# Peptides against a protein of PDB entry 8YVU, part 133

Target 1, 39 residues: chain A of PDB entry 8YVU
Amino acid sequence: PQLCYILDAILFLYGIVLTLLYCRLKIQVRKAAITSYEK
Target 2, 160 residues: chain B of PDB entry 8YVU
Amino acid sequence: TWLTVLKKEQEFLGVTQILTAMICLCFGTVVCSVLDISHIEGDIFSSFKAGYPFWGAIFFSISGMLSIISERRNATYLVRGSLGANTASSIAGGTGITILIINLKKSLAYIHIHSCQKFFETKCFMASFSTEIVVMMLFLTILGLGSAVSLTICGAGEEL

## One batch from the design tools (peptide; made by RFdiffusion4, then SolubleMPNN)

Design b2_p20_7_s3 (from b2_p20_7, 13 letters changed)
Fold by OpenDDE base, seed 3:
Structure b2_p20_7_s3 (fold): chain B 39 residues (1-39), chain C 160 residues (1-160), chain D 39 residues (1-39), chain A 20 residues (1-20)
Amino acid sequence: as target 1 above (39 residues)
Amino acid sequence: as target 2 above (160 residues)
Amino acid sequence: as target 1 above (39 residues)
Amino acid sequence: LESLLEQIERLLQLAVLFLL
């Protein structure tokens, strides 16, 4: 049971980090698309 | 194109905030309906006694709705109102997190003091259940706060 | 305890989905970069 | 409830769009 809570915390942190990385990557894709349109 | 995509993301964040608020309300109502919190000894359900699921959910819902309305109408006064509401919602979320952490600490302390090896004992079961619900509420509150902060940043960017 | 395991399952699934999305987005960024270099 | 369902559907569509 204690291990379950620890696992929850780790998975939650991992989810937050992945969400942030995904947002950053999405912004990069958009910037690349804009730069390609201006050329 | 960038503005349109940002609007879609902001709308998504607003809807996510409303959904988080609804889930918090549902959990609050379920806990209040199933458990007679008033008769539970101790501060295991201090967050529920403080009414956090209710007022927190209301603040998040209002913030999300105002954000969506602000995006749709593109009125300057609505943008400011949405920014204010999102800021207030973020503060409320932070306060809620604090309350939930305090509740979690009390619940954990209770479990440790009573050496709850027997899950089937009513007090230990209630403490464990409370801890689980508080953790879930904490996660939802963090998600709500994240959405509110994101909306606040988007709104601030539009004003600038 | 059962709720903890359910939460673990949900978070784990969310993590897998986000990882797949991140991989797809990373591939798209690479494709966009290649297309921009060929122009 | 219907409005909530519509919002959930929109969220799901956005999530799917985020996924594609």
Scores: peptide ipSAE 0.463, ipTM 0.799, DockQ to the pose 0.065; fails the geometry check
Fold by OpenDDE base, seed 2:
Structure b2_p20_7_s3 (fold): chain B 39 residues (1-39), chain C 160 residues (1-160), chain D 39 residues (1-39), chain A 20 residues (1-20)
Amino acid sequence: as target 1 above (39 residues)
Amino acid sequence: as target 2 above (160 residues)
Amino acid sequence: as target 1 above (39 residues)
Amino acid sequence: LESLLEQIERLLQLAVLFLL
């Protein structure tokens, strides 16, 4: 049971980090799309 | 270029594979040090009895090392060798997943047979611990297989 | 303890899905960068 | 071990570069 909670904590942290990275990447894609449309 | 990015991704995948292998070895060593698997009745630790953490980790480590060496030296022969090693590692990972699933089923069956309502009973504790370790190893094996398959696809794309 | 295992499974699945989405988004960013450089 | 440490360091640098 203690190991399960540790694994949950690691997976939760991993999920948060990936979500932040995904959001940043999505913003970059949007910026690139806007610059491509204005050209 | 897409090739330089793929190269960086290959290094990352290779490192991930080696790391997964090292974690599997660490878990295997810890379990072997804490528990005498030979004295445990039943097939709760069948994956460990089969030596999966050891041979699986070796295969993943070799595959990862070959991938990194192949990427660093940019030799066509090494690329082919890395592709072969990654394919072998992928097969080993699939076999490992199968063994772990079988172990998990046996562990769950053991918990059901003993009606483990009391968590602090030695048998129930061991079964629960085994289940947790097997689940962790299963996740690591899936990650390792994913990395090996990705490296295999990248290597196959370079050979075409 | 059973809830912990269910949470682990959900978090693991979420991690895999996010990784796939991240890879797809990264490929899109690269394609957009290449098209922007050729223009 | 040193090679492994160098690889971890490179991975960390790549992760930081990706985060920035």
Scores: peptide ipSAE 0.447, ipTM 0.796, DockQ to the pose 0.066; fails the geometry check
Fold by OpenDDE base, seed 1:
Structure b2_p20_7_s3 (fold): chain B 39 residues (1-39), chain C 160 residues (1-160), chain D 39 residues (1-39), chain A 20 residues (1-20)
Amino acid sequence: as target 1 above (39 residues)
Amino acid sequence: as target 2 above (160 residues)
Amino acid sequence: as target 1 above (39 residues)
Amino acid sequence: LESLLEQIERLLQLAVLFLL
């Protein structure tokens, strides 16, 4: 049971980090698309 | 630029694969040290009896090491070797996942048969512990497979 | 305890999906960068 | 073990660079 909770904590942290990275990357893609449209 | 990015990603994936392999080996060693799997009734620890933590860890470690070496030396023959090792590791990972799923099903069946209401019963405790370890090993195996597949794709991209 | 295992499965699936999406976005950013360099 | 630690440190640096 303790191992499950530890795994949950690790996976939760990983999910948060990936979500933040995904959001940043999505913003970068949007900025690149806007810059490409202005050219 | 693409080659530089691929190299950085390859190193990262290789290290991740080695780390996953080491964790799997550690779990296997801990389970073997704490539990006498040979005397446990049923196939609850079938993945351990098959030696999956050991050979799986070896395959993932070799794949990761070859990937790192291939990245560092940037030699065509090493790229091919890394691709081969990553492919072999991916196959091993797939086999490991299959074994772990079978083990998980057996563990769940065992828990269901005994209707484990009390965690303190030895049989229920062992089945629960086995299930937890198998789930962790399954997650690690999937991560290892993901890294190996990613490295294989990167290696294939370098050969083209 | 059972909820913990379910949460682990959901978080794991979420992590895989996010990783795939991140890879796809990264490829898109790279393609956009190449297209911008050719202009 | 030291090589593994060095690799972990490099991975952490890469992760930080990716986060920045």
Scores: peptide ipSAE 0.460, ipTM 0.802, DockQ to the pose 0.065; fails the geometry check
Fold by OpenDDE base, seed 4:
Structure b2_p20_7_s3 (fold): chain B 39 residues (1-39), chain C 160 residues (1-160), chain D 39 residues (1-39), chain A 20 residues (1-20)
Amino acid sequence: as target 1 above (39 residues)
Amino acid sequence: as target 2 above (160 residues)
Amino acid sequence: as target 1 above (39 residues)
Amino acid sequence: LESLLEQIERLLQLAVLFLL
């Protein structure tokens, strides 16, 4: 049971990190799309 | 630019594969150190008895290393070698997943048979621990397989 | 403990989905960058 | 092992760069 909670914590952290990365990448896509539209 | 990005991705995937392999190996060694799997009755630790954490980790490590080396040297023979290693690693990963699923089913069945309401009972604790470890190993194996398949596809794309 | 395992499964699925979305988004960023370079 | 460590360091640097 303790290992499960540790795994949950690790997966939760991983999910947060991936979410942040996804958000940043999404912002980059939007910036790239805007730059492509202005050209 | 695309090739450079793909190369960076291959390196990342290779590192991820090696890391996954190392984690699998660590879990395998920890489990082997804590539990004498050979003397455990039943198939709760069948994946460990089969030695999957060890050989699987080796295959993933070799595949990851070869992928990184192939990416760095960009030699045709290394690309073929990496592709072969990644293919072998992918097969090993698939086999490992199958073994882990079987082990998980057996572990779950064991938990159900013993009606493990009391987690402090030795058998229930061991079954629960086994299930947790097998689930973790399954996740790691899926990650390793994903990386190996990705590297294989990238390598195959470079050969074509 | 059962709730922990369910949480692990949900977090794992979330991680996979985010990884796929990240890959798709990365491909989109690359396509946008290529299109911007050709312009 | 050293090459692996270097790769891990590079990966960590990439992750940090991505996080920044």
Scores: peptide ipSAE 0.460, ipTM 0.802, DockQ to the pose 0.069; fails the geometry check

Design b2_p20_7_s4 (from b2_p20_7, 13 letters changed)
Fold by OpenDDE base, seed 3:
Order: C-alpha cells, then sequence, then structure tokens
Structure b2_p20_7_s4 (fold): chain B 39 residues (1-39), chain C 160 residues (1-160), chain D 39 residues (1-39), chain A 20 residues (1-20)
C-alpha cells in the first residue's frame, strides 16, 4: 500500500510536467499559426 | 526555432529515459537489499532473478545518454549510433515488460493459492510486496519504452 | 488501498493520453514549420 | 546472487558518479 502512494506521487508529478509542456507547445503552435496567417 | 523545440524535446525524452532507468535501478537495489531473493520460494521475484532491473536500466541509461549526446553534437555518426541504441533499448524494454508481466502473473497466482487474507503473514507480505514492486517496475518500463520509441522515431526522421 | 490502485490506473491512462496528444501536437508544429520554410 | 549484488553496487556507484 505505501508503494502505491509513492507511485501515485510520481505519476502525479509526471502528469503535471507533461501538462505544462503541452500548454507551452500549444502556445507555440498558436504563435506559429498567427505568424503564418499574417504572411 | 522548430529545430530548437525538437532538440529540447529530444533532450527531455532522453532525460526522462535516464531518470526511469535510475528509478528502476533504485527499486532493484532496494529489493535486493531488503529481500534475499535466492531464499524466496517460487518465481515471485523472477524478474529480479533474471537481473532485469540491472540490464534494463543500463540499456535505458545508455540509450538516453546517446540520444542527448547525438542531439547536442549534431554529428551524423552520432545520430546513427543513437538510433541504434534507442532501437536496442526499445527491444530490451519490450523484453523487460514481458518478463515483468510473467512475474506479475506468478505473483498474483501465489497470492491466490495462499488465500492471503492476513497481510502480516510473511509469505503473503512478500508476495504482496513483490506484486507492488513488479507493477511499479512495469509502469517505469512502459514509460522508458515509450521514450525510447519516441527517440527512435525522431532519429529515424532525421536520417530520412 | 483500493482507492490508491484506482488512482494509479487513472493517472497512468492520463499520462498515456497526454503523451499521445503531445506527440500529435509536435508533429503538427513540425508540419507547420516545414510549410513556413518552403514559403 | 553475490555477483548480481556486486553488479548492482557497481551500477549504483556509476549512477552516483554521473548524478554528482
Amino acid sequence: as target 1 above (39 residues)
Amino acid sequence: as target 2 above (160 residues)
Amino acid sequence: as target 1 above (39 residues)
Amino acid sequence: LEELLEQVERLLELARKFLL
């Protein structure tokens, strides 16, 4: 049971990091799309 | 800008692979230090007896390191080397997953046979602990395989 | 303890889905960058 | 088992040297 909680903590941190990276990448895609539309 | 983003993602995947390998090694060492696997009856720790935490972690670490080095130096020979290492790491990860699934099935069967209602019985505690460790290692191996495959696809795309 | 295993499964699925979405977004950004370079 | 333990110890030392 204690190992399950440790795994949950690791998975939770991984999920947060991936979410932040995904948001950052999505913002970059939006910026690239805007720059391509102005050309 | 895009090459810089791809480079940063490849480095991130490589770091994730190395971290996964290190965690697998840590779990392997903790299990080996706490439990005398040789004296455990049955195949509860068959993945540990096969040395999977060791060789699997080595393959993932080497693959991750080579991917990071290849991306940093942008040398054609290093790209090929990284692709080869990532492919080998992906194969090793797949083999490790298979071994861990077999171990998990044996551990679950052991728990079922002994009707482990009492957690405080030494055999039931060991089987439960083994099952938990194997599940964690399986998860880490899947993450490592995912990173290695992603790096392999990125490397193959650079060679084409 | 059962709740921990359920949480583990949910977090694991979330991690896989985010990884796939991240890969898709990365491929889209690559395609957009290639199209912008050919122009 | 002793050989495996020795290999694990060597790997831990290498990992420690790499992380430091």
Scores: peptide ipSAE 0.433, ipTM 0.810, DockQ to the pose 0.022
Fold by OpenDDE base, seed 5:
Structure b2_p20_7_s4 (fold): chain B 39 residues (1-39), chain C 160 residues (1-160), chain D 39 residues (1-39), chain A 20 residues (1-20)
Amino acid sequence: as target 1 above (39 residues)
Amino acid sequence: as target 2 above (160 residues)
Amino acid sequence: as target 1 above (39 residues)
Amino acid sequence: LEELLEQVERLLELARKFLL
C-alpha cells in the first residue's frame, strides 16, 4: 500500500509536468496560427 | 522554434527514460537487499531472477544517454546510434512487459491459492510485496517503452 | 489499498492520453511551421 | 550475488557520474 502511494505521487507529478508542457505547446500553436493569418 | 521545441522534448524524454531506469535499478537493489531471491521458492520473483531490473535499466539508460548526447552534439553518426539504441530499448521494453505480466499472473495465482486473508503471514506478505514491486516495474517499463518509441519516431523524423 | 491501485490505473491512462495529445499537437505545430516557411 | 550487487553499484556510480 505505501509503494502504491509513492507511484501515485510520481504519476501525479508526471501528469502536472505534461499538462504544463501541453499548455505551453497550445499557446505556441495559437501564436503560429495568428502569425500565418497576418501574412 | 519547432526544432528547438522538439530538441527540448527529446531531452525531456531522454531524461525521463534515464530516471525510469534509475528508479528500476533502485527498486531492484532494494528488493535484493531486503529479500534473498535465491532462497525464495517459486516463480514470484521470476523477473528478478532473470535480472530484468538490471539489464532493462541498462538498456533504457544507454538509450536515454545516447539520445541526450545526440541532441547536444547534433552529429549525424550520433543520431543514427541513438535511433539504433532507442529501437533496441523499445524491443527490450516489450520483452520486459511480457516477463512482468507473466510474473504478475504467477503472483496473483499464488495469492489466490493461499487465500491470503491474514496479511501478517510471512508468505502472504512476501507475495503481496512481490506483486506491488512487479506492478511498479510494469508501470516503469511501459513509461520507458513510451519514451523510447517517442525518441525513435523523433530520430526517424530527423533522418527523413 | 485497492483504491490506490484504481487511482494508479486512472493516472496511467491520463498520462497515456496526454502523451498522445501532446504528440498530435506537436505534429500540428510542425505542419503549421512547414506551411509558413513555404510561403 | 554479492559480486552482482557490486557490479550494479559500480554501474550506478558510473551512470551518476555521467549524468552529473
Scores: peptide ipSAE 0.428, ipTM 0.811, DockQ to the pose 0.022
Fold by OpenDDE base, seed 2:
Structure b2_p20_7_s4 (fold): chain B 39 residues (1-39), chain C 160 residues (1-160), chain D 39 residues (1-39), chain A 20 residues (1-20)
Amino acid sequence: as target 1 above (39 residues)
Amino acid sequence: as target 2 above (160 residues)
Amino acid sequence: as target 1 above (39 residues)
Amino acid sequence: LEELLEQVERLLELARKFLL
């Protein structure tokens, strides 16, 4: 049972990091799309 | 800018693979230290008896290290080496998953045979503990395989 | 203990889905970058 | 077990050298 909670913590942290990276990538895509539309 | 982002992603995937390998190795060492698997009758720890945590961790560690080195040095020969290592790690991960699934089935069968309503019985506790560890190792192996496949796709994309 | 296993399954599924979405987004960014370089 | 520990230590050292 304790090991399960450790795994939950690791998976949760991984999910947060991936979400942040995804958000950053999405912002970059939006900026690139705006720049391509202004050209 | 995009190349630097891709480089950072490859390094991140490599680090994730190494971390997964280290966690698998830690689990293997902990299980071997706490339990004398040689004295345990049955196939509950078949994945450990096969040495999967060790060789699997080695393959994933080597693949991750090669991926990071390849990305840092930007040498064509290292890219090919990393691709080969990632492919080998993907195969090793698939084999490991298969072994772990077989172990999980045996562990579950053992729990059913003993009708483990009494969790305080040593045999039922060990079977439950084994099942938990095998499940964790299975998840870690799937994560490692995912990272290795991702690195393989990235490396193949750079060679094209 | 049962809740922990359910949480593990949900977090694992979430991690897989996020990884797939991230890969798709990355491919889209690459395609957009290639298209912007050819212009 | 000692051989396994030595291998783990070698891997840890390699990982450390790679991360720094």
Scores: peptide ipSAE 0.421, ipTM 0.808, DockQ to the pose 0.026; fails the geometry check
Fold by OpenDDE base, seed 1:
Structure b2_p20_7_s4 (fold): chain B 39 residues (1-39), chain C 160 residues (1-160), chain D 39 residues (1-39), chain A 20 residues (1-20)
Amino acid sequence: as target 1 above (39 residues)
Amino acid sequence: as target 2 above (160 residues)
Amino acid sequence: as target 1 above (39 residues)
Amino acid sequence: LEELLEQVERLLELARKFLL
């Protein structure tokens, strides 16, 4: 049972990191699209 | 510029793969140190008896290291080597998942046969602990496989 | 104890989905970059 | 293990630089 909670913590951290990376990538895509539209 | 982003992601995936491999190795070592698998009745630790944490960790570590080295040196020959290693690691990961699923089924069957209502019984505790470790290793193996497949796709994309 | 395993499954599924979405987004960014370089 | 720890630290630093 304690190992399950440790795994949950690791998976949760991984999920947060991936979410942040996804958000950053999405923002970069939006910035690139805006820059291409101004040209 | 985009190649630089891709390189950073390859390095991240490679590091993730190495980390996953190291965690698997650590779990294997801990289990082998705490539990005398040879004296445990049944196939609850069949994945450990097969040496999966060791060879799986080695394959993932080699794949990750080759990916990182290939990225750092930017050598075409290393890219091909990394692709081969990633493919091998993907196959190893798939095999590992299969072994872990089989082990999980055996562990679950063991729990059902012994009607583990009393968690404090040593056999039930060991079965539960085995199940937990197998699940953890399964997750790690899937993460490793995901990283290896991602690196393989990236490497294949660079060769095309 | 059962809730922990359920949480693990949900977090794992979320991680897989995010990884796939991240890969898709990355491919889209690459395609957009290639298209911008050819112009 | 030390090399792995160093790699993890570098990865963490890269992640921080990416996040900032």
Scores: peptide ipSAE 0.428, ipTM 0.809, DockQ to the pose 0.063; fails the geometry check

Design b2_p20_8_s1 (from b2_p20_8, 10 letters changed)
Fold by OpenDDE base, seed 2:
Structure b2_p20_8_s1 (fold): chain B 39 residues (1-39), chain C 160 residues (1-160), chain D 39 residues (1-39), chain A 20 residues (1-20)
Amino acid sequence: as target 1 above (39 residues)
Amino acid sequence: as target 2 above (160 residues)
Amino acid sequence: as target 1 above (39 residues)
Amino acid sequence: DSILKELDELLQLAVEFLLL
C-alpha cells in the first residue's frame, strides 16, 4: 500500500509537469499563429 | 527539417529506454536484496525467478545505447544495427508483459484464496507487495515497449 | 488499497494521453515555424 | 570519460527539451 501511494505521487507529479509543458507549448503555438496572420 | 525532428525524437526515445532499463534493474536488485525469492511459496515472484528484470533491462539498455550511437554517428551500418536491436527489444518487451500479466493473475488469485482481510499476515503482505512491484514493472515494460516500437518505426522510415 | 491501484491506472492513462497530445502539439509548432520561415 | 561526456550531453539535451 505504501508503494502504491509513492507511485501515485510520482505519476501525479509527472502529470502536472506534462500539463505545464503542454500549456507553454500551446501558448507558443498561439503566438506563432498570430505572428503569421499579421504578415 | 523533418529529419532533425526525428533525430531529436530518436535520442529522447533512446534516453527513455535506457532510463526505463535502469529503473527495472534497480527494482530487480532491490527486490532480490530484500526478499529471499527461493523461500517464497508459489509463483508470486515468477517474473523475478525467470530473471526478467535482468535480461529485459539488458535488452532495453543495449537497444537504447545502439539507438543513441546510431543517431550520433549517422552511419548506415549503425542505423541497421539500431533497427535490429529495437526490434529485438520490442519482442523482449512483449514477452515481459505476458510474463508480468501471468504473475499478476497468480498474485491476485493467491490474495483471493487466502482471504487476505488482515494485511498484517506475512503471507498477505508479501502477496500485496509482489502485486505492487509487478504492476510497477508492467508499467515500466509498457513504456519501454512503446519507446522501442517508436524507435523501430523511425528507423524503418529512414531505411525506406 | 484497491482505490490506489485504480488511481495508478487512471494516472498512467492520463500520462500517455498527455504525452501523445504534447507530441502532436510539438509537430504543429514545428510546421508553423517552417511555414513562417518560408514566407 | 567518453561515457560521462555522453551522459552530460544527454542531460543537456533533456534540460533543453524541458526549457523548450
Scores: peptide ipSAE 0.474, ipTM 0.800, DockQ to the pose 0.061
Fold by OpenDDE base, seed 4:
Structure b2_p20_8_s1 (fold): chain B 39 residues (1-39), chain C 160 residues (1-160), chain D 39 residues (1-39), chain A 20 residues (1-20)
Amino acid sequence: as target 1 above (39 residues)
Amino acid sequence: as target 2 above (160 residues)
Amino acid sequence: as target 1 above (39 residues)
Amino acid sequence: DSILKELDELLQLAVEFLLL
């Protein structure tokens, strides 16, 4: 049971990191789309 | 910018693969240090007996390292080498997943046979612990395989 | 303990979904970059 | 050494990402 909680913590951290990376990528896509539209 | 993003993502995937490999090695080492798998009756630790945490981690580490090196140097020979290593790592990961699934099935069967209602029974505890470790290793292996496949696809896309 | 395993499964699924979404977003960025280069 | 440096850079990037 303790190992399960440790795994949960790791997976949770991984999920947060991926979410943040996804958000960054989404912002980059939006910036690229805006730059493409201005051209 | 896009090539830079791809580069950063490949590096990230490579690091993730290495990290996954290191975690697998750590778990393998911990399990081997705590449990004498050779003397455990049954196939509860068959994945450990097969040495998967060790060779799998090595393959993932090598694949990740080669991917990072290939991405940094941007040399055609390194790209091919990385593609080969990632392909090998993907195959190793797939094999590892198969072994882990088999081990998980055996562990679950063991738990079922022993009617593990008492958590404090040593056999039930070991079987439960094995199941937990195998599940964790399975997740890590899937993550490693995902990274290796992603790197393989990326490398293949650069060669085409 | 069962709740922990359920949480692990949910977090794992979330991680996979995020990875797929990230890949799709990356492909979209690629397509946008190619389209921007052809203009 | 290069891998360690890259890992450190990635870790720094991750920390920077966490701080942002």
Scores: peptide ipSAE 0.511, ipTM 0.819, DockQ to the pose 0.081; fails the geometry check
Fold by OpenDDE base, seed 5:
Structure b2_p20_8_s1 (fold): chain B 39 residues (1-39), chain C 160 residues (1-160), chain D 39 residues (1-39), chain A 20 residues (1-20)
Amino acid sequence: as target 1 above (39 residues)
Amino acid sequence: as target 2 above (160 residues)
Amino acid sequence: as target 1 above (39 residues)
Amino acid sequence: DSILKELDELLQLAVEFLLL
């Protein structure tokens, strides 16, 4: 049971980090698309 | 393109906030239906006694709905309303996190003091269940706060 | 303990979905960068 | 029915967000 709570914390942290990285990557894709349209 | 992209992100964040609010409301309703919190002695369910799942869910739902409506109609008055609601939801989320942390500490202390090796004892089971629900609500509240803060930043950026 | 396992399952599924989306987005960024370099 | 419709709209929005 203690391992389950530790796993929850790790998975939660991983989810937050992945969400932030996904947002950053999405912003980069959008910047790249805009730069490609202005050329 | 950036504005349309940010708009879609805001709508998604609003949806996430509404979903988080609904989950919190569901948990609150389930706990209230299964347990008479008013008759439970102690602070194990302090967050529920404070009505946090209810008012927190309402604030997050209103904030998310206003954000979605503001983005869909693109009206200046709705943007201001959404910004206000998101700010209020962010404050509510922060307060909720604080209450949940206090509840979690009390629940953990109770479990530790009573040496709850027998999980089948009613008090130990209730304390364990409360701890689990509080942890889940804490995670949901952090997610809701993150979405509300993100929406607030986006809304503030549009007013400048 | 049962709620912990349910939460673990949900978080794990969420992590997998986000990872797949992140990978797809990363591939799209790489394709966009290659297309921008060939121009 | 309204909750299910709202959930469906949310799911569609999430899918659209994932496909973009």
Scores: peptide ipSAE 0.504, ipTM 0.806, DockQ to the pose 0.062
Fold by OpenDDE base, seed 1:
Structure b2_p20_8_s1 (fold): chain B 39 residues (1-39), chain C 160 residues (1-160), chain D 39 residues (1-39), chain A 20 residues (1-20)
Amino acid sequence: as target 1 above (39 residues)
Amino acid sequence: as target 2 above (160 residues)
Amino acid sequence: as target 1 above (39 residues)
Amino acid sequence: DSILKELDELLQLAVEFLLL
């Protein structure tokens, strides 16, 4: 059970980090699309 | 530029595969050092008795290394070798997942049969610990398989 | 303990899906950047 | 040493991925 909780914490942290990265990348895609539309 | 970026992604996948392999190997060695698996009933640690943490980790490590080397040297023979190694690692990963699932089922069945309400009993504690380690190894194996499959697809795309 | 294992499985699946989506999105950003550079 | 170097490269890629 303790190892399970440690794994949960690691996976949760990984999920949060990936979500933040995904959000950043999505913003970059939007910025790139806007820049491409203005050209 | 996009080719260079794809190359960096392949290298990253290869490094991730090697890291996953090393973690699996470390877990395997730790379990073997802490637990005398030979004296434990074979069903709980069947994946360890089969040597999966060792040979699986080796296959993933070799596949990752070959992928990185292939990307760095850009030689046709290395590309083919990397593709072959990644394919072999994907097969090994699939086999490992199957073994781990079987082990997990046996461990869960053991816990249910013995009605392990008292986790303080050494046998129940060992079964629970084994189940936890097997689950962790299963996750790592799935990650390794995912990287190997990704590298295989990339390598197959380069050969076409 | 059962909840911990279920949570691990969900978080793991989430991590895989996010990684795939992130890779796809990164490829899209790169394609957009290349198209913007060629214009 | 090679593993450490690869780990450093992986970490660098992860940081670059986070910063870009």
Scores: peptide ipSAE 0.509, ipTM 0.809, DockQ to the pose 0.069; fails the geometry check

